# Ledger of designs, part 14: peptides against a protein of PDB entry 3HTU

Target 1, 75 residues: chain A of PDB entry 3HTU
Amino acid sequence: RRPEEWGKLIYQWVSRSGQNNSVFTLYELTNGEDTEDEEFHGLDEATLLRALQALQQEHKAEIITVSDGRGVKFF

## One batch from the design tools (peptide; made by RFdiffusion4, then SolubleMPNN)

Design b1_p11_5_s3 (from b1_p11_5, 6 letters changed)
Fold by OpenDDE base, seed 3:
Structure b1_p11_5_s3 (fold): chain B 75 residues (1-75), chain A 11 residues (1-11)
Amino acid sequence: as target 1 above (75 residues)
Amino acid sequence: SLMEKIKEAAA
């Protein structure tokens, strides 16, 4: 899958999962309990970042970088 | 925590 294809799958999950929070650490998005059954679970962070960057270009996500890690807010 | 920092930045 291309990064933008991963982005589509991730956003579909966000949209349909009914999650109360739209903010995630990158780690919990691919390694957390809430995504265990998703195809993108276990996705390497480099590919994940590119997927999220694709969503960011579409104004569907914002990547958040802090000194000790990264996260994402979905819209 | 990392999550708190991220949530704060996202607010």
Scores: peptide ipSAE 0.528, ipTM 0.906, DockQ to the pose 0.815
Fold by OpenDDE base, seed 1:
Structure b1_p11_5_s3 (fold): chain B 75 residues (1-75), chain A 11 residues (1-11)
Amino acid sequence: as target 1 above (75 residues)
Amino acid sequence: SLMEKIKEAAA
């Protein structure tokens, strides 16, 4: 899959899951318990970042960078 | 924590 295709799958999950909080660390998004059954579980961070960047271009996500790491906010 | 920092930055 291409990064933008991964982005689509991730965003579909975010929408379907009805998360109370739309903010994630990059780690929990691909390694957390909530996504264990998703195709993108275990996705490498490099590909994840490209996927999220694709969503960011569509104004569906915002990548957040802090001193200790990165996260993402979905819209 | 990292999550707390991210959530604060996302606000």
Scores: peptide ipSAE 0.535, ipTM 0.907, DockQ to the pose 0.847
Fold by OpenDDE base, seed 4:
Structure b1_p11_5_s3 (fold): chain B 75 residues (1-75), chain A 11 residues (1-11)
Amino acid sequence: as target 1 above (75 residues)
Amino acid sequence: SLMEKIKEAAA
């Protein structure tokens, strides 16, 4: 899959799951319990970042960088 | 925590 295809799958999950909080650390998004049944579970961070960057260009996500790591907010 | 920092930055 291309990064933008991964982005589509991730955003579809976010949309249909009805999460109370749309903010994730990158780790919990791909390694957390809530996404264990999703195809993108275990996705490497480099590919994840490219996927999220594609979503960011579409204003569907915002990548957040802090001193201790990165996260993402979905819209 | 990392999550707290991210949430603060996202607000």
Scores: peptide ipSAE 0.535, ipTM 0.908, DockQ to the pose 0.841
Fold by OpenDDE base, seed 2:
Structure b1_p11_5_s3 (fold): chain B 75 residues (1-75), chain A 11 residues (1-11)
Amino acid sequence: as target 1 above (75 residues)
Amino acid sequence: SLMEKIKEAAA
């Protein structure tokens, strides 16, 4: 899968999961309990970042960078 | 925590 295809899968999960909180650390998104059953669970961070960047270009996500890591907010 | 920092930044 291309990064943008991963992005689509991730966003589909966000949209259908009904999660009250749409903010994730990158680690939580691919390694957390909430996504254990998703195809993108275990996705490497480099590919994840590219996927999220694709979503960001579509204004569906915002990558958040802080001093000690990164996360993402979905829209 | 990292999550707290991210959520704060997202607000």
Scores: peptide ipSAE 0.551, ipTM 0.911, DockQ to the pose 0.825

Design b1_p11_5_s4 (from b1_p11_5, 6 letters changed)
Fold by OpenDDE base, seed 5:
Structure b1_p11_5_s4 (fold): chain B 75 residues (1-75), chain A 11 residues (1-11)
Amino acid sequence: as target 1 above (75 residues)
Amino acid sequence: SLMDKIKEAAE
């Protein structure tokens, strides 16, 4: 899958899951319990970042960088 | 935690 296609799958999950909090660390998005049943579980961080960057271009996500890691906010 | 820092930055 292309990064854009991964982004679509990720956003579909975010949209359908009805999460109370739309903010994730990159790690929990691909390694957390909440996404264990999703196709993108275990996705390498490099591909994940490119997927999220594609969503960011569409204004569907914002990648957040702090001193000790990165996360994402979905819209 | 990292999540706390990200949430703080997100809002």
Scores: peptide ipSAE 0.569, ipTM 0.913, DockQ to the pose 0.825
Fold by OpenDDE base, seed 1:
Structure b1_p11_5_s4 (fold): chain B 75 residues (1-75), chain A 11 residues (1-11)
Amino acid sequence: as target 1 above (75 residues)
Amino acid sequence: SLMDKIKEAAE
């Protein structure tokens, strides 16, 4: 899959899952309990980042960088 | 925590 295809799958999950919060650490998104049954579970962080960057270009996500890591906010 | 920092930055 291309990064933008992964992005589509991730965003579909976000949209359908009824999350209380739309902010994640990158680790939670691919390694967390909530996504264990998703195709993108276990996705390497480099590919994840590219997927999220594709979503960011579509204004569907914002990648957040802080001193000790990165996260993402979905819109 | 990292999540707290991210959430704060997301506001």
Scores: peptide ipSAE 0.557, ipTM 0.910, DockQ to the pose 0.843
Fold by OpenDDE base, seed 3:
Structure b1_p11_5_s4 (fold): chain B 75 residues (1-75), chain A 11 residues (1-11)
Amino acid sequence: as target 1 above (75 residues)
Amino acid sequence: SLMDKIKEAAE
């Protein structure tokens, strides 16, 4: 899958899951219990970042970079 | 924590 295709799958999960909080660390998005059954579970962070960057261009996500790591906010 | 920093930045 291309990064853009991964982005679509990730956003579909976020949208349909009805999460109370749309903020995630990159780690929990691909390694957390909540996504164990999703195709993108275990996705490498480099590919994940490219997927989220595609969503960011569509104004569907914002990548957040701090000193200790990265996260994402979905819209 | 990392999550705290991210949530703060997301506001």
Scores: peptide ipSAE 0.546, ipTM 0.908, DockQ to the pose 0.813
Fold by OpenDDE base, seed 4:
Formats: sequence, C-alpha cells, structure tokens
Structure b1_p11_5_s4 (fold): chain B 75 residues (1-75), chain A 11 residues (1-11)
Amino acid sequence: as target 1 above (75 residues)
Amino acid sequence: SLMDKIKEAAE
C-alpha cells in the first residue's frame, strides 16, 4: 500500500470508532491495544508518518512534534 | 510524559 492508502485506512478507523478530535502518540496508533485488530497495526513509523502527512494535507490530521517524540491529532 | 506534552501542544 502507498502512504496515502494507509492514511485512508487510518482515518476510516478514526471516524468509525469515534476517535475524531483525539490525540495519539505515533506508537499508540500502530502498537496500542485500541488498534490491534486494524490492518495498520504494526506499521513502521516511517510509513505511518508519510500516511499522516497525506492526511494533514487534507486537514484531517495534525502532526505534533515535541522534544522527545511525535503525535497526531485527528479532526 | 510524552502524551502530556503532545496534548498540551495540540491545544
């Protein structure tokens, strides 16, 4: 899958699970219990970042960078 | 924590 396709899958989960306006660390999104049954569980961070960047361009997500890591807020 | 920092930055 291309990063944009991963982005679609991730956002579909966000929408159908009611996680809009929620904040995640990048690790939680792909390694947390809440996404264990999703196809994107275990996705490498590099590909995840590209997927989220695609969503960010669509104003569906905001990537948050702090001193010791990164996260994302979904809209 | 990382999550706290991210949540704060998200506001």
Scores: peptide ipSAE 0.566, ipTM 0.911, DockQ to the pose 0.921

Design b1_p11_6_s1 (from b1_p11_6, 6 letters changed)
Fold by OpenDDE base, seed 5:
Structure b1_p11_6_s1 (fold): chain B 75 residues (1-75), chain A 11 residues (1-11)
Amino acid sequence: as target 1 above (75 residues)
Amino acid sequence: SELEELGKSLK
């Protein structure tokens, strides 16, 4: 899958689970309990970041980069 | 910023 295709799957999960406006760490998205049954669970972080960047271009997500970690807010 | 505040809980 292309990064933008992964982004679509991730955002579909966010929308269907009613978690719009929620904040996640990148680790939680691919390694957390809440996504264990999702296709993107276990996705490498580099590809995840590119997927989220695609969503950010569409104003569906905002990547948060701070000194001690990274996360994302979905809209 | 709001994003920085949201990031406070990030690991």
Scores: peptide ipSAE 0.112, ipTM 0.702, DockQ to the pose 0.204
Fold by OpenDDE base, seed 3:
Structure b1_p11_6_s1 (fold): chain B 75 residues (1-75), chain A 11 residues (1-11)
Amino acid sequence: as target 1 above (75 residues)
Amino acid sequence: SELEELGKSLK
């Protein structure tokens, strides 16, 4: 899958599970209990980041990059 | 920003 395809799957989960406006660490998205049954569970962080960047271009997410971690807020 | 403050709590 291309990053934008992963982004689509991730956002579909966010939207359908009512997680819009929620904040996640990148680790939570791919390694958390809430996404264990999702196709993107276990996705490498580099690909995840590219997927989220695609969503950010569409104003569906905002990546939060700080010195002690990274996360994302979905809209 | 609000998001920045939220981000500071992220690990």
Scores: peptide ipSAE 0.111, ipTM 0.699, DockQ to the pose 0.205
Fold by OpenDDE base, seed 4:
Structure b1_p11_6_s1 (fold): chain B 75 residues (1-75), chain A 11 residues (1-11)
Amino acid sequence: as target 1 above (75 residues)
Amino acid sequence: SELEELGKSLK
């Protein structure tokens, strides 16, 4: 899958599970309990980041990069 | 920004 396709799957999960406006660490999205049954569970972080960047271009997410970590807020 | 402040503890 291309990053944009992963982004679509991730956002579909966010929308269907009612997680809009929620904040996640990148680790939680791919390694957390809440996404264990999702296709993107276990996705490498580099590909995840590209997927989220695609969503960010569509104003569906905002990547939070701080000195000691990263996260994302979905809209 | 507000999101940056909220994300300070994120890893």
Scores: peptide ipSAE 0.110, ipTM 0.694, DockQ to the pose 0.179
Fold by OpenDDE base, seed 2:
Structure b1_p11_6_s1 (fold): chain B 75 residues (1-75), chain A 11 residues (1-11)
Amino acid sequence: as target 1 above (75 residues)
Amino acid sequence: SELEELGKSLK
């Protein structure tokens, strides 16, 4: 799958699970309990980041990068 | 911003 395709799957989960406007660490998205049954669970962080960047271009997410961590807010 | 504040706790 391309990053854009992963982004689509991730956002579909966000939407159908009512997680819009919530914030996640990158780890929570791919390793958390809430996404255990999702296809993107276990996705490598590098690919995840590219997927989120694609969503960010569409104004569906905003990646938060600070000195000691990273996360994402979905809209 | 609110997002920046939330980001401080993220890893």
Scores: peptide ipSAE 0.113, ipTM 0.703, DockQ to the pose 0.206

Design b1_p11_6_s2 (from b1_p11_6, 6 letters changed)
Fold by OpenDDE base, seed 5:
Structure b1_p11_6_s2 (fold): chain B 75 residues (1-75), chain A 11 residues (1-11)
Amino acid sequence: as target 1 above (75 residues)
Amino acid sequence: DELKKLGESLS
């Protein structure tokens, strides 16, 4: 899958689960309990970041980078 | 978690 396709799957999960406006660490998205049944669980962080960057271009997400790590807010 | 606090404050 292309990063854009992964982004679509991730956003679909966020939308269907009603978690818009929620904030996740990158680790939570691919390693958390809430996504264990999703296709993107276990996705490498590099590909995840590219997927989220694609969503950010569409104004569907905002990547947050702070000193103690990175996260993402979905809209 | 500073990241969570920052994100929640922006919600």
Scores: peptide ipSAE 0.113, ipTM 0.708, DockQ to the pose 0.660
Fold by OpenDDE base, seed 3:
Structure b1_p11_6_s2 (fold): chain B 75 residues (1-75), chain A 11 residues (1-11)
Amino acid sequence: as target 1 above (75 residues)
Amino acid sequence: DELKKLGESLS
């Protein structure tokens, strides 16, 4: 799958599960309990980041970069 | 988590 395709799957989960406006660490998205049944669970961080960047371009997410890590907020 | 907390504060 291309990053954009992963982004679509991730956002679909966010929308359908009512997680819009929620903030996640990148780890939570791919390793958390809430996404255990999702296809993107276990996705490598590099690919995840590209997927989120695609969503960010569409104004559907905002990647948060701080000194001690990265996270993302979905809209 | 500090990152999550910070993210929430910025939302």
Scores: peptide ipSAE 0.117, ipTM 0.703, DockQ to the pose 0.582
Fold by OpenDDE base, seed 2:
Structure b1_p11_6_s2 (fold): chain B 75 residues (1-75), chain A 11 residues (1-11)
Amino acid sequence: as target 1 above (75 residues)
Amino acid sequence: DELKKLGESLS
């Protein structure tokens, strides 16, 4: 899958699970308990980041980069 | 989690 396709799957999960406007660490998305049954669970962080960047271009997500880590907010 | 708190506060 291309990063954009992963982004679509991730966003679909966010939407279907009613977690829009929620903030996640990148780790939570791919290693968290809430996504254990999702296809993107276990996805490498590099690809995840590209996927999220694609969503960010569509204004569906905002990647948060701070000194203590990175996360993402979905809209 | 500070990251979550920060992110949510930016909404």
Scores: peptide ipSAE 0.122, ipTM 0.709, DockQ to the pose 0.699
Fold by OpenDDE base, seed 4:
Structure b1_p11_6_s2 (fold): chain B 75 residues (1-75), chain A 11 residues (1-11)
Amino acid sequence: as target 1 above (75 residues)
Amino acid sequence: DELKKLGESLS
C-alpha cells in the first residue's frame, strides 16, 4: 500500500470509532491495544509518518512534534 | 501527558 492508502485506512478507523479530535502518539496508533484488529497495526513508523503527512495535507490531521516525541491530532 | 495536552491546545 502507498502512504496515502494507509492514511485512508487510519482515518476510516478514527471516524468509525469516534476518535475524531483525539490525540495519539505514533506508538499508540500502531502498537496500542485499541488498534490491534486494524490492518495498520504494526506498521513501521516511517510509513506511518508519510501516511499522516498525507492526511495533514487534507487537513484531516495535525502532526505534533515535541522534544520528547511525536503525536497526531485527528479532525 | 505533555504531548496530548499540547495537542488539545492546538484546537
Scores: peptide ipSAE 0.114, ipTM 0.701, DockQ to the pose 0.830

Design b1_p11_6_s3 (from b1_p11_6, 5 letters changed)
Fold by OpenDDE base, seed 1:
Structure b1_p11_6_s3 (fold): chain B 75 residues (1-75), chain A 11 residues (1-11)
Amino acid sequence: as target 1 above (75 residues)
Amino acid sequence: SKLEELGASLS
């Protein structure tokens, strides 16, 4: 799958699951308990980042980069 | 963490 395709799957999960909190760390998305049954669970961080960047271009997500880690906010 | 703090402020 291309990064854009992964982004689509991730966003679909966020939308369908109706998460109370729309902010996640990159680790939570691919290694968290909430996504254990998702196809993108275990996805390498590099590919995940590219997927999120694709979503960011579509204004569906905002990547948060701070000194002690990275996260993403979905819209 | 700073990430959590930032995330909370943005939510």
Scores: peptide ipSAE 0.116, ipTM 0.715, DockQ to the pose 0.540
Fold by OpenDDE base, seed 4:
Structure b1_p11_6_s3 (fold): chain B 75 residues (1-75), chain A 11 residues (1-11)
Amino acid sequence: as target 1 above (75 residues)
Amino acid sequence: SKLEELGASLS
């Protein structure tokens, strides 16, 4: 799958689970308990980041970068 | 955490 395709799957999960406006660390999305049954669980961080960047371009997410880590907020 | 605080401020 291409990054934008992963982005679509991730956003679909966010939407279906009612997680819009929630903030996640990148780790939680791919390694958290809440996504264990999702296809993107276990996805490498590099690909995840590209997927989220694709969503960001569509104004569906905002990647948060701070000195001690990174996260993402979905809209 | 710092990330959580920052995220909350974006709400």
Scores: peptide ipSAE 0.118, ipTM 0.717, DockQ to the pose 0.700
Fold by OpenDDE base, seed 3:
Structure b1_p11_6_s3 (fold): chain B 75 residues (1-75), chain A 11 residues (1-11)
Amino acid sequence: as target 1 above (75 residues)
Amino acid sequence: SKLEELGASLS
C-alpha cells in the first residue's frame, strides 16, 4: 500500500470508531490496544508518518512534534 | 508529557 492508501484506512477507522478523543501519539496508532484489529497495527513509523502527512495535506490531520515524542490530531 | 499536555490543549 502507498502512504496515501494507509492514510485512508487510518482516517476511516478514526471516523467510524465513534471515539470522542481525536488526539493520538504515533505509538498508540500502531501499537495501541485500540487498533489491534486494524490492518495498520504494527505499521512502521516511517510509513505511518508519510500516511499522516498525506492526510495533513488534505486538512484531515495535524501532526504534532514535541521534544519527547510525536502525535496527531484528526479532524 | 509535553505531547499529552499539548494534545489536551488542542482537544
Scores: peptide ipSAE 0.120, ipTM 0.718, DockQ to the pose 0.524
Fold by OpenDDE base, seed 2:
Structure b1_p11_6_s3 (fold): chain B 75 residues (1-75), chain A 11 residues (1-11)
Amino acid sequence: as target 1 above (75 residues)
Amino acid sequence: SKLEELGASLS
C-alpha cells in the first residue's frame, strides 16, 4: 500500500470507530490496544508518518511534533 | 508528557 492508501484506512478507522479523543500519539495508532485488529497495526512509523502527512495535506489531520514525541489530531 | 499536555489542550 502507498502512504496515501494507509492514510485512508487510518482515517476511516478514526471516523468510524467513534473515538472519544481525536488526538493520538503515533505509537498509539500502530501499537495501541485499540488498533490491534486493524490492518495498519504494526505499521512502521516512517510509513505512518507519510500516511498522516497525506491526510494533513487534505486537512484531515494535523501532526503534532514536540520535543518529547509526536502525535496527530484528526479532523 | 509535553505531547500529552498539548493533546489535552487540543482535544
Scores: peptide ipSAE 0.119, ipTM 0.717, DockQ to the pose 0.480

Design b1_p11_6_s4 (from b1_p11_6, 6 letters changed)
Fold by OpenDDE base, seed 1:
Structure b1_p11_6_s4 (fold): chain B 75 residues (1-75), chain A 11 residues (1-11)
Amino acid sequence: as target 1 above (75 residues)
Amino acid sequence: DKLLELGKSLS
């Protein structure tokens, strides 16, 4: 799958599960308990980041980068 | 989680 395709799957989960306006660390999104049944669970961080960047371009997410790491806010 | 807390505070 291409990054934008992963982004689509991720956002579909966000929308269907009612996680809009939620904030996740990148780790929680792909390694957390809440996404264990999703196809994107276990996705490598590099690909995840590219997927989220695609969503960010569509104003569906905002990647947060701080000294403590990276996360994402979904809209 | 500091990052999560920061993100939520910005929402």
Scores: peptide ipSAE 0.105, ipTM 0.711, DockQ to the pose 0.617
Fold by OpenDDE base, seed 5:
Structure b1_p11_6_s4 (fold): chain B 75 residues (1-75), chain A 11 residues (1-11)
Amino acid sequence: as target 1 above (75 residues)
Amino acid sequence: DKLLELGKSLS
């Protein structure tokens, strides 16, 4: 799958599960309990970041980068 | 997690 395709799957989960307007660390998205049954669980962080960047271009997410780590807010 | 807490506080 291409990064944008992963982004689509991730956002579909966000919308279907009612997680819009929620914030996640990148770790939670691919290693958290809430996404254990999703296809993107276990996805490498590099690909995840590219997927989220694709969503960000569509104004569906905002990547948060601070010295303490990285996260994302979905809209 | 400080990042998560920060993000949620801004949500």
Scores: peptide ipSAE 0.106, ipTM 0.710, DockQ to the pose 0.522
Fold by OpenDDE base, seed 4:
Structure b1_p11_6_s4 (fold): chain B 75 residues (1-75), chain A 11 residues (1-11)
Amino acid sequence: as target 1 above (75 residues)
Amino acid sequence: DKLLELGKSLS
């Protein structure tokens, strides 16, 4: 799958599960219990970041970068 | 979590 395709799957989960306006660390999104049944669970961080960047371009997410890690807010 | 709190504060 291309990063954009992963982004689509991730956002579909966000929408159908009612997680819009929620904030996640990148680890929680791909390794957390809440996404264990999703296809993107276990996705490598590099690909995840590209997927989220695609969503960010569409104003569906905002990547948060701080000195001790990274996260994302979905809209 | 510090990152989550930061994200929430920026929301």
Scores: peptide ipSAE 0.102, ipTM 0.711, DockQ to the pose 0.623
Fold by OpenDDE base, seed 3:
Structure b1_p11_6_s4 (fold): chain B 75 residues (1-75), chain A 11 residues (1-11)
Amino acid sequence: as target 1 above (75 residues)
Amino acid sequence: DKLLELGKSLS
């Protein structure tokens, strides 16, 4: 799958599960309990980041980068 | 998680 395709799957989960306007660490998205049944669970962080960047281009997410790590807010 | 808490504050 292309990053954009992963982004689509991730956002579909966000929308359908009511996680819009929520904040996650990148780890929680791919390793958390809330997404353990999703296809993107276990996705490598590099690909995840590209997927989120695609969503960010569409104004559906905002990647948060701080000295302590990275997270994302979905809209 | 500190990052999560920070994210919440920015939300």
Scores: peptide ipSAE 0.109, ipTM 0.714, DockQ to the pose 0.497

Design b1_p11_7_s1 (from b1_p11_7, 5 letters changed)
Fold by OpenDDE base, seed 2:
Structure b1_p11_7_s1 (fold): chain B 75 residues (1-75), chain A 11 residues (1-11)
Amino acid sequence: as target 1 above (75 residues)
Amino acid sequence: SKEDIEKLKKM
């Protein structure tokens, strides 16, 4: 799959899962318990980042990069 | 990891 395709799958999960909080760490998205049954579980961080960047271009996500970690906010 | 998640979610 292309990064854009991964982004679509991730965003679909976020939109339909009814999550209480739209902010995630990158690790949480691919290694967390909430996504164990999703196709993108276990996705390498490099590919994940590219997928999120694609969503960011569409204003569907904002990647948060700070010295002590990284995450993403979905819209 | 859990601590990082909680901190980030407050942003």
Scores: peptide ipSAE 0.119, ipTM 0.724, DockQ to the pose 0.145
Fold by OpenDDE base, seed 3:
Structure b1_p11_7_s1 (fold): chain B 75 residues (1-75), chain A 11 residues (1-11)
Amino acid sequence: as target 1 above (75 residues)
Amino acid sequence: SKEDIEKLKKM
């Protein structure tokens, strides 16, 4: 899959899963309990970042960088 | 980490 294809799958999960909180760490998104049954669980961080960057270009996500980690906010 | 998650979710 291309990064933009991963982004589509991730955003579909966010928009259809009934999640109340739209903010995730990158680790939580691919290694957390809430996504264990999703195809993108275990996705390498490099590919994940490119997928999220594709969503960011579509104004569907914002990548957040802090001193001790990174996350993403979905819209 | 759990701490990182809590920090981000408050933004």
Scores: peptide ipSAE 0.119, ipTM 0.721, DockQ to the pose 0.151
Fold by OpenDDE base, seed 4:
Formats: sequence, C-alpha cells, structure tokens
Structure b1_p11_7_s1 (fold): chain B 75 residues (1-75), chain A 11 residues (1-11)
Amino acid sequence: as target 1 above (75 residues)
Amino acid sequence: SKEDIEKLKKM
C-alpha cells in the first residue's frame, strides 16, 4: 500500500470508530489496544508518518512534533 | 508511553 492508502484506512478508522478523543501518539495508533484489529496495526513509524503527512495535506490531520513527544490530531 | 499520551491529549 502507498502512504496515501494507509492514510485513508487510518482516517476511516478514526471517522467510523466514534472516538471521543482525536489526539493520538504515533505509537498508540499502530501499537495500541484500540487498533489491534486494524490493518494498519504494526505499521512502521516511517510509513505511518508519510501516511499522516498525506492526511495533513488534506487538512484531515495535524502532526504534532514536540521535543517531549509526537502525535497527531485528526479532524 | 502513557505519559506521552496524556501530555499530547492535554494539548
């Protein structure tokens, strides 16, 4: 899958899961309990980041990169 | 990692 395709799958999960919290760490998305059954579980961080960057270009996500941690906010 | 999650969710 291309990064854009991964991004689509991730965003579909976010949209359909009814999550009340739209902020995730990168680790939480691919290694967390809430995504264990998702196709993108276990996705490498490099590919994940590219997927999220694609979503960011579409204004569907904002990548948070600070010194004390990294995450993403979905819209 | 839990700490990181909590920090980010407070933003």
Scores: peptide ipSAE 0.120, ipTM 0.725, DockQ to the pose 0.148
Fold by OpenDDE base, seed 5:
Structure b1_p11_7_s1 (fold): chain B 75 residues (1-75), chain A 11 residues (1-11)
Amino acid sequence: as target 1 above (75 residues)
Amino acid sequence: SKEDIEKLKKM
Protein backbone atom coordinates (compact mmCIF):
# COMPACT_ATOMS: atom_id res chain seq x y z
CA ARG B 1 0.00 0.00 0.00
CA ARG B 2 1.04 3.55 -0.66
CA PRO B 3 1.18 6.02 2.21
CA GLU B 4 -1.98 7.76 1.04
CA GLU B 5 -3.75 4.40 0.99
CA TRP B 6 -2.69 3.74 4.55
CA GLY B 7 -3.87 7.21 5.42
CA LYS B 8 -7.26 6.43 3.98
CA LEU B 9 -7.55 3.27 6.06
CA ILE B 10 -6.46 5.06 9.20
CA TYR B 11 -8.90 7.89 8.72
CA GLN B 12 -11.70 5.47 7.94
CA TRP B 13 -11.06 3.89 11.32
CA VAL B 14 -10.96 7.29 12.98
CA SER B 15 -14.30 8.24 11.46
CA ARG B 16 -16.07 4.94 12.01
CA SER B 17 -14.87 4.48 15.57
CA GLY B 18 -15.68 8.01 16.65
CA GLN B 19 -12.09 9.05 17.21
CA ASN B 20 -12.36 12.35 15.40
CA ASN B 21 -10.85 15.20 17.37
CA SER B 22 -8.73 12.68 19.27
CA VAL B 23 -5.01 12.79 19.88
CA PHE B 24 -2.73 9.76 19.60
CA THR B 25 0.93 9.16 19.93
CA LEU B 26 2.33 7.46 16.88
CA TYR B 27 3.08 4.44 19.04
CA GLU B 28 -0.48 4.30 20.35
CA LEU B 29 -1.88 4.42 16.85
CA THR B 30 0.03 1.40 15.59
CA ASN B 31 0.79 -0.48 18.82
CA GLY B 32 -2.07 0.43 21.11
CA GLU B 33 -5.02 -1.63 22.20
CA ASP B 34 -7.55 0.49 20.33
CA THR B 35 -6.17 -0.47 16.93
CA GLU B 36 -5.26 -4.11 17.52
CA ASP B 37 -7.82 -5.31 15.01
CA GLU B 38 -6.90 -2.81 12.29
CA GLU B 39 -4.79 -3.52 9.24
CA PHE B 40 -2.47 -0.67 10.11
CA HIS B 41 -1.63 -2.12 13.51
CA GLY B 42 2.07 -2.80 13.54
CA LEU B 43 2.74 -0.44 10.65
CA ASP B 44 6.29 0.85 10.68
CA GLU B 45 6.61 4.38 11.96
CA ALA B 46 8.19 5.74 8.80
CA THR B 47 5.28 4.60 6.65
CA LEU B 48 2.81 5.74 9.28
CA LEU B 49 4.31 9.19 9.29
CA ARG B 50 4.01 9.45 5.52
CA ALA B 51 0.41 8.28 5.74
CA LEU B 52 -0.36 10.92 8.33
CA GLN B 53 1.37 13.55 6.23
CA ALA B 54 -0.98 12.67 3.40
CA LEU B 55 -3.92 13.16 5.74
CA GLN B 56 -2.43 16.40 6.95
CA GLN B 57 -2.36 17.68 3.38
CA GLU B 58 -6.10 17.02 3.30
CA HIS B 59 -6.56 18.86 6.59
CA LYS B 60 -7.77 15.67 8.25
CA ALA B 61 -4.90 15.43 10.70
CA GLU B 62 -2.21 17.48 12.36
CA ILE B 63 1.10 15.90 13.24
CA ILE B 64 2.45 17.08 16.56
CA THR B 65 6.19 17.02 17.01
CA VAL B 66 7.64 18.13 20.32
CA SER B 67 10.80 17.33 22.22
CA ASP B 68 8.89 15.03 24.56
CA GLY B 69 7.31 12.98 21.79
CA ARG B 70 5.30 12.86 18.60
CA GLY B 71 1.64 12.36 17.93
CA VAL B 72 -1.27 13.22 15.71
CA LYS B 73 -4.60 14.92 16.12
CA PHE B 74 -7.40 13.80 13.85
CA PHE B 75 -10.16 16.12 12.77
CA SER A 1 4.56 4.98 26.86
CA LYS A 2 1.29 5.59 28.62
CA GLU A 3 2.81 8.62 30.25
CA ASP A 4 3.79 10.03 26.88
CA ILE A 5 0.27 9.46 25.61
CA GLU A 6 -1.28 11.34 28.48
CA LYS A 7 1.16 14.19 28.19
CA LEU A 8 0.51 14.59 24.50
CA LYS A 9 -3.26 14.38 24.91
CA LYS A 10 -3.16 17.23 27.39
CA MET A 11 -1.44 19.57 24.97
Scores: peptide ipSAE 0.118, ipTM 0.723, DockQ to the pose 0.144

Design b1_p11_7_s2 (from b1_p11_7, 4 letters changed)
Fold by OpenDDE base, seed 4:
Structure b1_p11_7_s2 (fold): chain B 75 residues (1-75), chain A 11 residues (1-11)
Amino acid sequence: as target 1 above (75 residues)
Amino acid sequence: SEEDIAKLKAM
């Protein structure tokens, strides 16, 4: 799958599970218990970041990159 | 970690 295709799957999960306006760490999104049954569970961080960047261009997510913690907010 | 999640969500 291409990064934008992963982004679509991730956002579909966010929308269907009612997680809009929620904040996740990158680790929580791909390694957390809440996503264990999702296809993107275990996705490498580099591919995840590219997927989230695609969503960010569509104003569906905002990537948070600070010195003490990294994550994403979905809209 | 859970602590990292809490810190991020507090932003």
Scores: peptide ipSAE 0.137, ipTM 0.742, DockQ to the pose 0.143
Fold by OpenDDE base, seed 5:
Structure b1_p11_7_s2 (fold): chain B 75 residues (1-75), chain A 11 residues (1-11)
Amino acid sequence: as target 1 above (75 residues)
Amino acid sequence: SEEDIAKLKAM
């Protein structure tokens, strides 16, 4: 899959899961318990970042890259 | 980590 395609799958999960909080760490998305059944579970961080960057271009996500606590906010 | 998750969600 292309990064853009991964981004689509990730955003679909976020949208359909009805999460109360739309803020995630990168680790939570690919290694967390909540995504164990998703296709993107275990996705390498490099590909994940490219996927999220694609979503960010569409204003569907904002990547947070601070030294302590990297993550992403979905819109 | 779970600690990182808590910190991020607190922002």
Scores: peptide ipSAE 0.141, ipTM 0.750, DockQ to the pose 0.142
Fold by OpenDDE base, seed 1:
Structure b1_p11_7_s2 (fold): chain B 75 residues (1-75), chain A 11 residues (1-11)
Amino acid sequence: as target 1 above (75 residues)
Amino acid sequence: SEEDIAKLKAM
């Protein structure tokens, strides 16, 4: 899969999962309990980041990079 | 970690 295809799958999950909060750490998305049954679980961080960057270009996500960690906010 | 998640979600 291409990064943008992964991004699509991730965003579909976010949209359908009924999450209370739309802010995640990168680790949470690919290693968290809530995504264990998703195709993108276990996705390497580099590919994940590229996927999220594709979503960011579409204004569907904002990657958060701070000294205390990295995450993403979905819109 | 859960702590990292909490910190991020507090932003």
Scores: peptide ipSAE 0.140, ipTM 0.742, DockQ to the pose 0.147
Fold by OpenDDE base, seed 3:
Structure b1_p11_7_s2 (fold): chain B 75 residues (1-75), chain A 11 residues (1-11)
Amino acid sequence: as target 1 above (75 residues)
Amino acid sequence: SEEDIAKLKAM
């Protein structure tokens, strides 16, 4: 899958799962309990970042890169 | 970690 395709899958999960919070750590997205049944579970961080960057281009996400950890906010 | 998750979500 291309990064933008992964992005689509991730965003679909966010949209359809009815999550109360739209903020995630990168680790939570690919290694967390909430995504265990998703195809993108276990996705490597490099590919994940590219996927999220694609979503960011579409204004569907904002990657949070701070010195103490990283995450993403979905819109 | 759970701590990191909590910290981020508190931002």
Scores: peptide ipSAE 0.143, ipTM 0.745, DockQ to the pose 0.144

